# Peptides against a protein of PDB entry 6J54, part 193

Target 1, 223 residues: chain A of PDB entry 6J54
Amino acid sequence: NENLFASFIAPTMMGLPIVTLIIMFPSLLFPTPKRLINNRTISIQQWLIQLTSKQMMAIHNQKGQTWSLMLMSLIMFIGSTNILGLLPHSFTPTTQLSMNLGMAIPLWSATVFTGFRYKTKTSLAHFLPQGTPALLIPMLVIIETISLFIQPVALAVRLTANITAGHLLIHLIGGATLALLNINTMTAFITFTILILLTILEFAVALIQAYVFTLLVSLYLHD
Target 2, 42 residues: chain B of PDB entry 6J54
Amino acid sequence: QFQFTGIKKYFNSYTLTGRMNCVLATYGGIALLVLYFKLRSK

## One batch from the design tools (peptide; made by RFdiffusion4, then SolubleMPNN)

Design b2_p23_3_s4 (from b2_p23_3, 9 letters changed)
Fold by OpenDDE base, seed 5:
Structure b2_p23_3_s4 (fold): chain B 223 residues (1-223), chain C 42 residues (1-42), chain A 23 residues (1-23)
Amino acid sequence: as target 1 above (223 residues)
Amino acid sequence: as target 2 above (42 residues)
Amino acid sequence: SLLEQNKFYQEVMKLFDYLVSLL
């Protein structure tokens, strides 16, 4: 069991945390454009960012569209870190709950406080759904209040659990494949096929979780 | 366009202002209950 | 073309085997 979780231990070099470098590494994969007509790779990246930006910011007005830069940087960061984490012997910072909470809580609080600042009446009204029977109003307001505070926790845990579970499954099935190579080659081949399919699935999950995380932050901003 | 009269004008689950007032009233009630239990414990 | 595709698939499979061994 000790070897199973070894990949989730924060790497340290000479007693210094190398995690800071790992977190900053994805930024190198997205260089800033220097020309009006950029390289094909940079143009594709910008095109993808523009598409996702248009989809996410379609819900928001001009005031909400100011968050576009932050939301796009967030999705690019989480997405790139999750994809890079699927590489062999790679450490995924988003598998650490502390990191995801560190992102979720400030962003959630910022969206909630922004909502209360500019849309106070609407934000307060969201604690009570429309058409609620009079007898259920007090209880429902309490439930909605609790639901609000669960949002940052759910946001962080969802991302952490999905990425961590995917990594664990890849390691476990990979280890099982290697162990079965000397026992039953046919079973090992089947297990290897499952590993390949799972890896493809985890690539999709990595991108989906990045999108969902950013989308929910954007949705909380919209109230 | 909901037309409410009396207390329903200020406390309703359909209008924005009515919903806000209901939420505030609920929080106020909970705060008063908490204060009551704190004073009772002494 | 089929031979080139087969060689490509074999190389990809070898790469995947190597990547899995690293996991």
Scores: peptide ipSAE 0.019, ipTM 0.606, DockQ to the pose 0.015
Fold by OpenDDE base, seed 3:
Structure b2_p23_3_s4 (fold): chain B 223 residues (1-223), chain C 42 residues (1-42), chain A 23 residues (1-23)
Amino acid sequence: as target 1 above (223 residues)
Amino acid sequence: as target 2 above (42 residues)
Amino acid sequence: SLLEQNKFYQEVMKLFDYLVSLL
């Protein structure tokens, strides 16, 4: 079933990568506001950005709020690319683990280094939970250190796995629907209904995964 | 909050400073062990 | 009426095939 994974192949034209254009395309959907009262679409976009910004930055102090621009741009980028990826015959860059690692590792490193820079005592203390028995301290510190290094990998894999699994499931159910059309139309109708419900779910998952990715980066910064 | 004396003042799992020192001591111990085995092989 | 219903269902199924083919 190589056709199932054909949608995940990075598209190229004459050996030139068009992935760069695909990555840059979502930026065209969010134009900069020029008026005090913009049109309805831009107003809704700004309202959502302000709402999410206020919600995520509420846990940060003034120094942590300097990351607001980066985190908001991140959630907008991932969210828009995930939604656009649900279009028929579209390529989602976030299904590529290399891209998600490319985002997760630098952001994680930046948050960890920022924590060590401004809150050295607290950051070092996080390797040992409060109230740990004395005999378990060395082992728990090692486990917590390993847990720290797994964070960027888990962050990237979570996003990649959720988006990729959703796409595969849509393709599988869609293919099953087509196959059942010539066998039993009633069963095909049921399968198609499931496909519609699944598509709606994947729209929600696309936004939620963008939010979770950004939120976790923000939480790592808070620590 | 907590009244610690002696070595428990510097190495405890309750205070922030104590936790930090425990972490540093653990890393230092691991580094010394690695160094010991590295020097032992040669 | 039955012939019309069958034609309608066939058209709906063709539409479904097209929509699924886009996925």
Scores: peptide ipSAE 0.016, ipTM 0.594, DockQ to the pose 0.010; fails the geometry check
Fold by OpenDDE base, seed 4:
Structure b2_p23_3_s4 (fold): chain B 223 residues (1-223), chain C 42 residues (1-42), chain A 23 residues (1-23)
Amino acid sequence: as target 1 above (223 residues)
Amino acid sequence: as target 2 above (42 residues)
Amino acid sequence: SLLEQNKFYQEVMKLFDYLVSLL
């Protein structure tokens, strides 16, 4: 069903990819403060950033606090792109697995390498849970090592799957509503109601997935 | 808290150092096995 | 106030209908 996935095709204009512009667009929604007392919109944005940064970075020490800028920019980027993707005829870059892998792998590797750099003993010890029977140690270390390498994949797939599934469902229900308009108006109304509820849910999912993605990166950093 | 003697002092699943040593030993063993099979195939 | 609320709901519903049509 090619029509269902048409919205996930990377858009191009005259052979030039406009995906770059779409990715850069959310940056325009978050202008830098210019005054000591900014307008209401910027003030709310800064307040939210401070609130989320305070909440997420509370588990980190001073060295971990240096990641606050990166993590906050990440959550703002993913959150804004996910919300913008819910607009009609919009393309969501985060529905592309390549995009999410491109974010997940470097961030994951950075956190892992940072852990080995500053907390070598603890990081190595994490490959073996406490209280493991002696006979299971070699196998469990291998499993834990594999689990580590699955983390970036799981991080990317989780975000991609949640956002993509939501978009697909919205399109399907929307298409069903349009198809039923001339067949059964009552059923179309019910379908439309479901679409509204689903859209509200997807707004929440969009923000939650952005938060979870950033939170997991933060947790990996904390080890 | 834990009292370990002998090899268990260095290789245990309870202490941080013990766990680290177990992990290193496991990786070392795997590396040696890979090396052994590589040399055996030659 | 009830009349204003009804008008508001009607406008919102028209907006959603338009948005759904774009999907």
Scores: peptide ipSAE 0.020, ipTM 0.614, DockQ to the pose 0.015
Fold by OpenDDE base, seed 2:
Structure b2_p23_3_s4 (fold): chain B 223 residues (1-223), chain C 42 residues (1-42), chain A 23 residues (1-23)
Amino acid sequence: as target 1 above (223 residues)
Amino acid sequence: as target 2 above (42 residues)
Amino acid sequence: SLLEQNKFYQEVMKLFDYLVSLL
């Protein structure tokens, strides 16, 4: 059973942390523009970044748009790491809960503190939904407070669980396919087809999870 | 527009200020309860 | 010929095995 989780072990060679290089590698795939009219690949990347930026920051005012660079870099980082993690025998840093917590907690705290700093009244009012019956106010405030503290955990766990579960499923189905090759070729072929469909799904999940993570951080900033 | 009188003016679940005051009151009440139990344990 | 088809299928299966092993 340990072989199932071997791909999730932090890679080290001779005791040196290769994880740092893996985390930095996606940065090489997104070069900085140096020309007014860049290559097709760079132009497409910049176009996508601009589109996502417009969509993500549409809900924010001018002060909130200051976070645009951070949020866009976040989505690009998570998205690129998730996609690269689907490569064969690749390590996905986002499968590590520690990494996701390391991103979620500071970002969440920053958004919450920013809210209290500039919109104190509105932020405090969010602990009580509008129209709540008077008798339920104390209990609901407590529940909403607990909900607030669950947010950073939810951000980290959601990303970690979805990416990890996908990788595990791919490995399990892949292993089953290999095992069935010697037993029944027809069933192995069916299983392999399912594996292909699953990998396509995981590509979508990788992008969606990156988007959801960034979107929720942005949403917490807006609230 | 809601017209509230008396204590409902300051503590309501419909206005922004009222909601804020309710939250603060709840936290204050909890803090006082915790303080009471701590002092009682002495 | 059927023999050539079988050889082709075997090569395809080997390729699939390799791809699955990468996963």
Scores: peptide ipSAE 0.018, ipTM 0.601, DockQ to the pose 0.010

Design b2_p23_4_s1 (from b2_p23_4, 14 letters changed)
Fold by OpenDDE base, seed 1:
Structure b2_p23_4_s1 (fold): chain B 223 residues (1-223), chain C 42 residues (1-42), chain A 23 residues (1-23)
Amino acid sequence: as target 1 above (223 residues)
Amino acid sequence: as target 2 above (42 residues)
Amino acid sequence: LLEALEAVLETLNRLLQKVLDLL
């Protein structure tokens, strides 16, 4: 089991953690445009960012759109790190629960506090669903309060679990494929096909998880 | 379009103000219970 | 999720109302 998780160990060089450099690496993939008409790659990137921003901010009012830059930076960061993590022998920082909690908790707290600051009545009323029977009000308020505190944990665990599970499956099936090459070539071919399909799925999952993470943060902001 | 009178006007699950007051009352009740147990143990 | 919760609360409210009518 330890060998399965060896790829998830924080990489170090000469005893110095290089995780910081790995986390900062995706920022280099998104250079700021300097021309009115940029290169094809930059133009496509900007187009994608604009499309995603329009979709994400469609649920927000003008006040909520203030968070657009932060949310878009978050989705680009998580998405890029997840995709880069699918490279062979790569390390994905988003597989680390500590990192995801480090992102989720501050963002969640910021959204909750922002909600209480500008929409105090609506935010407090959110703890009690409309039309609740009078006898169940105290219990339901407690449950809703607990649910609120579980939100950042669920947000972090969802992202971590989905990416980690994908990496584990790719590793296991890849290892099985190599082992079966000398045993049964036909079975090895089948497992290899599954590996390819799984890899395609993981690319989709990488993008979806980044989107879901950002969407939920935005949804908590919208309340 | 709900018309509430009396205590239900301030504590109801249908209006925003009523819901807010119910939440605050619940938290206040819990705080009083915690305070009671703390003072009792002392 | 909210709709599902509302549906559950509605059914529970109906049940509680029936119990209160019996008492």
Scores: peptide ipSAE 0.091, ipTM 0.713, DockQ to the pose 0.012
Fold by OpenDDE base, seed 5:
Structure b2_p23_4_s1 (fold): chain B 223 residues (1-223), chain C 42 residues (1-42), chain A 23 residues (1-23)
Amino acid sequence: as target 1 above (223 residues)
Amino acid sequence: as target 2 above (42 residues)
Amino acid sequence: LLEALEAVLETLNRLLQKVLDLL
């Protein structure tokens, strides 16, 4: 069981954390364009960023669109780290709860505070849904208050759990495939096929989780 | 448009201002309860 | 999100009514 979680341990070399380098590495894959017409890779990247930006900012007004840069950077960071984490024997920083909390809590607090600053009345009113019977108002306000504080935790745990579960499943099926190679080659081939399908699924999950994370942050901003 | 009269004008679950006032009233009530129990413990 | 929640609630109510009709 310990060997299964060994891939989730923060990699260190000579006592120095390599995690910092791993976190910074995805940024190198997205160079800033300097020309009007760039290389195919850069053009595709910029096109994807523009498309995702348009989708995410469609929910926001002009004031909320100021957050577009931050949200796009966040989705690119989480998405790239998650995809790179699916490489064989690679470490995904987003599998660490500390990493996700480090992103979720400040972003959540920023969204909540910006809401209170610019839309104080609406933000306070958000603790009480419309149409609530008068007798349920105190209870519901308490529940909504608790729900607000659960948001950053849910945001971080969702990302961490989904990516971690995917990695764990890949390792388990991969290990089973290797074990079955010496027992039954046909069964090992079937298991290997499942592993391939799972890896494709995890690529999709990696992108979806990045999108959902940023979308929820954006949604909390809009309230 | 919802037309409310009296206390319902200020404390309702339909209008933005009413919802805000309800939230503030609930927080104020909880704060007073906590204060009461704290003072009672002394 | 609130509208989505309302839509989910309506869907659940419809499903519940269907189940009740079957019982």
Scores: peptide ipSAE 0.045, ipTM 0.680, DockQ to the pose 0.014
Fold by OpenDDE base, seed 3:
Structure b2_p23_4_s1 (fold): chain B 223 residues (1-223), chain C 42 residues (1-42), chain A 23 residues (1-23)
Amino acid sequence: as target 1 above (223 residues)
Amino acid sequence: as target 2 above (42 residues)
Amino acid sequence: LLEALEAVLETLNRLLQKVLDLL
């Protein structure tokens, strides 16, 4: 049904993509603090950023902590876009696989190359787990190499699939609810309740996916 | 810490150096195989 | 990596629980 995917079509006006403006919009929601004691909203934002930063950077040394700014910006971007995408009739750029690949591949490449440059021996050693029997070494190295190349794809697809699937479910259940309103009000009410619960779940998923995406990038950096 | 002698010193799955060498050897072997098949077709 | 994944899952579960507690 083409109507189900109508919400996922990239919006354009006069032949120009509005997606760029939509992607830039979340940045307006996070103003830079200028005072020692900021507004409640800014204070909450800073608190959340500090907590997430401490949690994510706890596994990294000083060299890894250099990536803190990038990782925090990434989680803020993905999180904000995902949450805004749950608004009715909104378009989520993160539902587009091309966008997520565009984010995942460079970050993955950067982490891998950084690992090879500064920790060459350790990074190369990761292709062979410790204690592997000698007979399994060639095959295991190949598998681990393939696993490495699957990482960026898995990272992008995970984010895209989870957000897209959530949106599809909301639309499907919402459509079913509307259809049942004229057939049976009681069943429609039950379906509507499920829709509400699903929407709440999708809010959680939106934040979780942002966190997981950022965390995995961080873990690849840590190696 | 394990003490290895001979070839096992350079090619083992326990030490970082040994693991690295095993990986390099595997990649080298694959590269040689690819090269062999490429040259064979000519 | 497995430990890190477990830590992530635990954190996600904690966050989810907090969200559920707020509702």
Scores: peptide ipSAE 0.113, ipTM 0.689, DockQ to the pose 0.030; fails the geometry check
Fold by OpenDDE base, seed 4:
Formats: C-alpha cells, sequence, structure tokens
Structure b2_p23_4_s1 (fold): chain B 223 residues (1-223), chain C 42 residues (1-42), chain A 23 residues (1-23)
C-alpha cells in the first residue's frame, strides 16, 4: 500500500522542496509571443486559448469577460500540469489536495464576493430556489448556504480525485505488467495493452478535468 | 405574471425581491436565535 | 447557473448518445 502512494509524496532534494520548481515548470512551455507570426507551437497554443476563451466567456457579459485572462491561465496551468504528470515517474502537483484547495478557495471566494458586489439581489436570491413551498423556505435557505460552502471543497476534491485515481490505476497496472513479465508473457502483454488504453484515457481526463474546474469557476462567477 | 398581495408581496418564492427577503428574514431569524442563546447562556 | 448546467447536461447527453450509437 505504501508503494502505491509513494509517487504522490512531494519530492525533495536534500530536504529542500523541489515541488515549487515542478509547479513553475509548465509556465516555461508557454512562451510569450514575440513575433507577429510565431512558431507553429505558439500559434497552436494561442489558437487553443482563443477557442477555449470564446467558449467559456460566452456566458459572461462584459464585466465577466474581464476574468478571461485569469481563467485561461488557470486552465492552462491545470491542463499542463496534469499532462506532464502522466509522464513516467513524474509528480503531479494537482494530485495534492492542498494545491487544489489553494486554487479553489481563493477563486471561489472571489467569484462569490464579485457576485455579491455587483449582483447582490440575484446572489441572495440564489439561496432560495424559485417556487419553494413556504414551509420549507427556512430549511432550504440553510441547505443552500451549506451547499455554497461545499462548492470549493467539491471543486478541489473532484480534480484531485480524478487525477489521483487515474495515476493510481496507471501505476497499479504498470506494476502488474512488470511483475507478470517473468510469470506469463502473454498475460503481461494483455495488461500492457490495457495500460496503454488507460493512459490514453487519462490524457483525456487530464484535459477534461482542467476544463471542468475552470468552467465551474466561471459558472460560479456568472451565477 | 405573479400577483401577490399583502405579506406575500414581500415574502414569496417566485419573485426576485420576495426570494431575497425570505433569505434575509431567514438569516435574521438565525442571528436572533444565536443571540438569544448566547444571552441565555450568560 | 441552472441554465448553464442544463446546457452542459444536454451537451453531455448528446455526446453520450453519439458514443452509444457508435457502440
Amino acid sequence: as target 1 above (223 residues)
Amino acid sequence: as target 2 above (42 residues)
Amino acid sequence: LLEALEAVLETLNRLLQKVLDLL
């Protein structure tokens, strides 16, 4: 059991946390454009950012669109870290609940406060669903209030759980494949095939979770 | 679309203002209850 | 938010139906 979670331990060198460097590393993969017509890689990145920005900001008015830069940076960060984490023997910072909470709580708080700042009446009204029977109003308001506070936790846990679960499966099946190489080569080949398919799935999950995380933040902003 | 009179005009689950007032009333009630128990404990 | 969730759910359902049609 300890071996299963060993890959999720924060890496250190001589007692110094190198996780900070790992977290910052993805930023190097997204250089700023310096030319009118950039390299193919940069152009593709900008194109993807443009597409995702248009999709996510379509629900927001002009005031909400001011969050576009932050949301796009967030999705790029989470997405890149998740993808890099699928490299062999890599550490994914997003598997750490502390990191995801560190992202979710401030962003959630910002969205909630922004909502109260500009749309106070609507934000307060969200604590009571439309058409609620009069007798259930007090209890439902309390439940909705609790639901609001669960949102950042759910957001962080969702991302963490999905990425962590995927990594665990890859490690388990990978380990099983290696163990079976000396026992039954044919079975090892089957497990290896499953591992490849699972890895492809996890690449998709990595991107989807990044998108969902950012999308939910944007939705909370829009209310 | 909805016609409310009296107290229902201010406290309803259909209109935006009504919903807001219900929420505020609920929070106010909870605050008063907390205050009551706090004062009672002394 | 509810409308957005409904839109997402509809999109998910459409995708799911497409996958199911392929299977």
Scores: peptide ipSAE 0.062, ipTM 0.690, DockQ to the pose 0.023

Design b2_p23_4_s2 (from b2_p23_4, 15 letters changed)
Fold by OpenDDE base, seed 2:
Structure b2_p23_4_s2 (fold): chain B 223 residues (1-223), chain C 42 residues (1-42), chain A 23 residues (1-23)
Amino acid sequence: as target 1 above (223 residues)
Amino acid sequence: as target 2 above (42 residues)
Amino acid sequence: LLEMLEALEETLNELLLKVLNLL
């Protein structure tokens, strides 16, 4: 069982963490535009970023649009790291709960604090839903406060759990296929087909989780 | 269209101000309870 | 919160449908 999680151990070389380089690597895939009309690949990337930015900012007012750069950078970072993590024998930093908590907690706190700063009345009112009977008000407020504090945990755990589970399944099925190659080639072919289908699913999950993470952060901003 | 008078005007679950006041009252009550138990333990 | 969750579910479902259509 220890060998199953060996791929999730943070890689270090000579005591130096290579994780920092792995985290910075996706940034090289997104070069800054220098020309009005760039290469096809860069143009497609910019087009996708613009489309996603329009979708994300459509929910927000002008005050929330100031966060567009932060949210788009976040989705690009998480999405790129998740996709690159699907490469064979690659390490995904987003599988580390510490990293996702490190992103979720500050962003969540920033959204909550900005809500309290600019919309104090509405933010305080969110602790009590409308139409609640008077007798249940104190209990419901307590539950809502607990729910608020669970938000960053749920945000981080959702991302980490989905990516980690996907990677674990890929490793398990991949290991099974390799083991079955020497036993039965037909069964190995079936398991390999399942592995391909799973990898396609994980590509989708990687993008969805990145989007959901940024979307929830943006939604918490506007409460 | 609920017109509340008296204490219900300030503590309503329907109005934004009423909800805010209810939340503040609940937090205040909890803070007072915690303070009471803290002072009692001394 | 309920409206936000519903909106999130709708967007997630739409995205899933798009992915399924690509498969």
Scores: peptide ipSAE 0.190, ipTM 0.726, DockQ to the pose 0.029
Fold by OpenDDE base, seed 3:
Structure b2_p23_4_s2 (fold): chain B 223 residues (1-223), chain C 42 residues (1-42), chain A 23 residues (1-23)
Amino acid sequence: as target 1 above (223 residues)
Amino acid sequence: as target 2 above (42 residues)
Amino acid sequence: LLEMLEALEETLNELLLKVLNLL
């Protein structure tokens, strides 16, 4: 099992963590536009950012739209790191639960505190669903409070588990394919085809998880 | 609009104010229970 | 919470459809 998780070990050079440099690398892939008509790559990036921004901010009012820059930067960061992590023999920092918790907890707390600051009545009322029978109020408020505290954990674990599970599956199927090359080439070819389909799925999952993470943060802000 | 009278006006599950007050009352009750158990141990 | 979950599910489905259309 040690060989299975070898790809998830944080890379170090001379005892210094390279993870910081790996995290900073995706920022180089998104240069700031300087022209009215940019390169095709930059134009596609801007188009995607605009589309996602419109979809994300459609939920929020003018006050919530102040968070647009933060949410767009978050989705770009998570999306880019997840996609880069699907490269062969690459390390994805988002597979580390500590990193995702480090992002989820502050953002969640910021959204909750922002909700209490500007929408105090609505935020407090959110702990009790409308139309609840009077006898169930204390229990339901407790459950809703627990649900609120589970949100950052669920947010971080969802992202980490999906990306990590995808990488594990790719490594397992890839290892099985290599093992079957010496046993049966035909079966190895079938397994390789499954691996290709799985890698395509993981590309989709990488983008979906980035979007879901950002969307949930945005949704918690909206309350 | 729901018309409530008396205590139901302030503690209901249909209005925003009523829901807020119910939540505050629940938290206050829990805080009092915790305080009671802490004081009982002393 | 149910509305949030429903919105998440709907968004996830829409995104999956978009990815499938790109493939």
Scores: peptide ipSAE 0.163, ipTM 0.715, DockQ to the pose 0.032
Fold by OpenDDE base, seed 4:
Structure b2_p23_4_s2 (fold): chain B 223 residues (1-223), chain C 42 residues (1-42), chain A 23 residues (1-23)
Amino acid sequence: as target 1 above (223 residues)
Amino acid sequence: as target 2 above (42 residues)
Amino acid sequence: LLEMLEALEETLNELLLKVLNLL
């Protein structure tokens, strides 16, 4: 059991945490464009950011559009870290619940406070669904309040659980393939094929979870 | 759409204002209860 | 909340279908 989670231990060198460097590394993959017509990689990145920005911010008015930069940076960060985490023997910071909470809580609080600041009436009314029987109003308001506070936790746990589960499964299947190399080569080949298919799936999941995380933050802002 | 009269005009679950008032009333009630128990403990 | 959940569900379903089409 300890061996299963060994890959999720925060790496250190000489007692110094290198996790900070790992977290900052994905930023190097997205250089700032300097030319009118940039390289293919930069152009693709900008194009992708533009598409995701248009899609995600379509639900927001002009005031919500101000969050586009932050949300796009968030999705790029989470997405890049998740993809890099799928590299062999890599450490994914997003598998750490502390990191995801560190992202979710401030962003969630910002969205909630922004809602109360600019849409106070609507935000307060959101604690009571429309058409609620009068007798259930106090109870439902309390439940909705609790639900609000669960949102950041659910947001962080969802991302962490999905990425962690994927990594764990990849490691398990990978370990099984290595163990079966000397036992049954044919079975090892089958297991290896499953591993490849699983890794492809996890690449997709990594991007989806990054998108969902950012999208939910955006939706909370929209209310 | 919905026409309410009397107290239902201010406290209803259909209108935006009504919903807001219900939420505020609920929070106010909870605050008063907490205050009551706090004062009762003394 | 219901509208948000419905929007999320629809988005997830669309994405899942895209992933399944790639697999």
Scores: peptide ipSAE 0.171, ipTM 0.725, DockQ to the pose 0.029
Fold by OpenDDE base, seed 1:
Structure b2_p23_4_s2 (fold): chain B 223 residues (1-223), chain C 42 residues (1-42), chain A 23 residues (1-23)
Amino acid sequence: as target 1 above (223 residues)
Amino acid sequence: as target 2 above (42 residues)
Amino acid sequence: LLEMLEALEETLNELLLKVLNLL
């Protein structure tokens, strides 16, 4: 088990953390366009951002659309880091629970506080579902209060667990394929095929988890 | 659709105001209980 | 909360179907 998590150790050089540079690296992949007609890659990127923006902000009013920039930057950051983490021997910062908590908790708190500031009545009413029997009101309010505090934890753990599980599975199957090359070539080929399918799945998971993370943040804002 | 009278007008689970009041009452009750136990210990 | 969760589940299912169709 210790060898399995070796790839998840934070990389350091000369005792200095390189994690900061890794976190900042995805920003270089999204340059700001300065031309009316940009390169094909930039145009496709802008098109994708526009599509995701329209989809994510469809549930928000004009006031909620103020958060569009933040949510789009978040999804692009998480998505890019997750995809880059699928490279062999790469370190994915989003596999670290500390990073995801550090990102999720402030965003969650901001959404909750903004909800209380602008929609105080609705936000307070959210602790009690409509039509609840009178006898169950106190208990249900307590449960929903606890649920509210679990939201940031669930948000961070979901992202971390899915990405980490994917990486572990890739490493395990990859190691198994290498070990089976000297034992049985046919089984090694089968496991290699599974590895390829898994890597494709993990690319999809990387994007989905980024989307889900931002979507949940947006839903908490919408209440 | 719903016509409430008396205390049910202010504390109900069908209106936004009623739900809000119920939540506030619940938190207030918990706070009073905590205060009671704190004062009892002293 | 239940409506939000249901909306999330529906969105997730639609997204999964899109991914599966892409694969």
Scores: peptide ipSAE 0.214, ipTM 0.733, DockQ to the pose 0.030

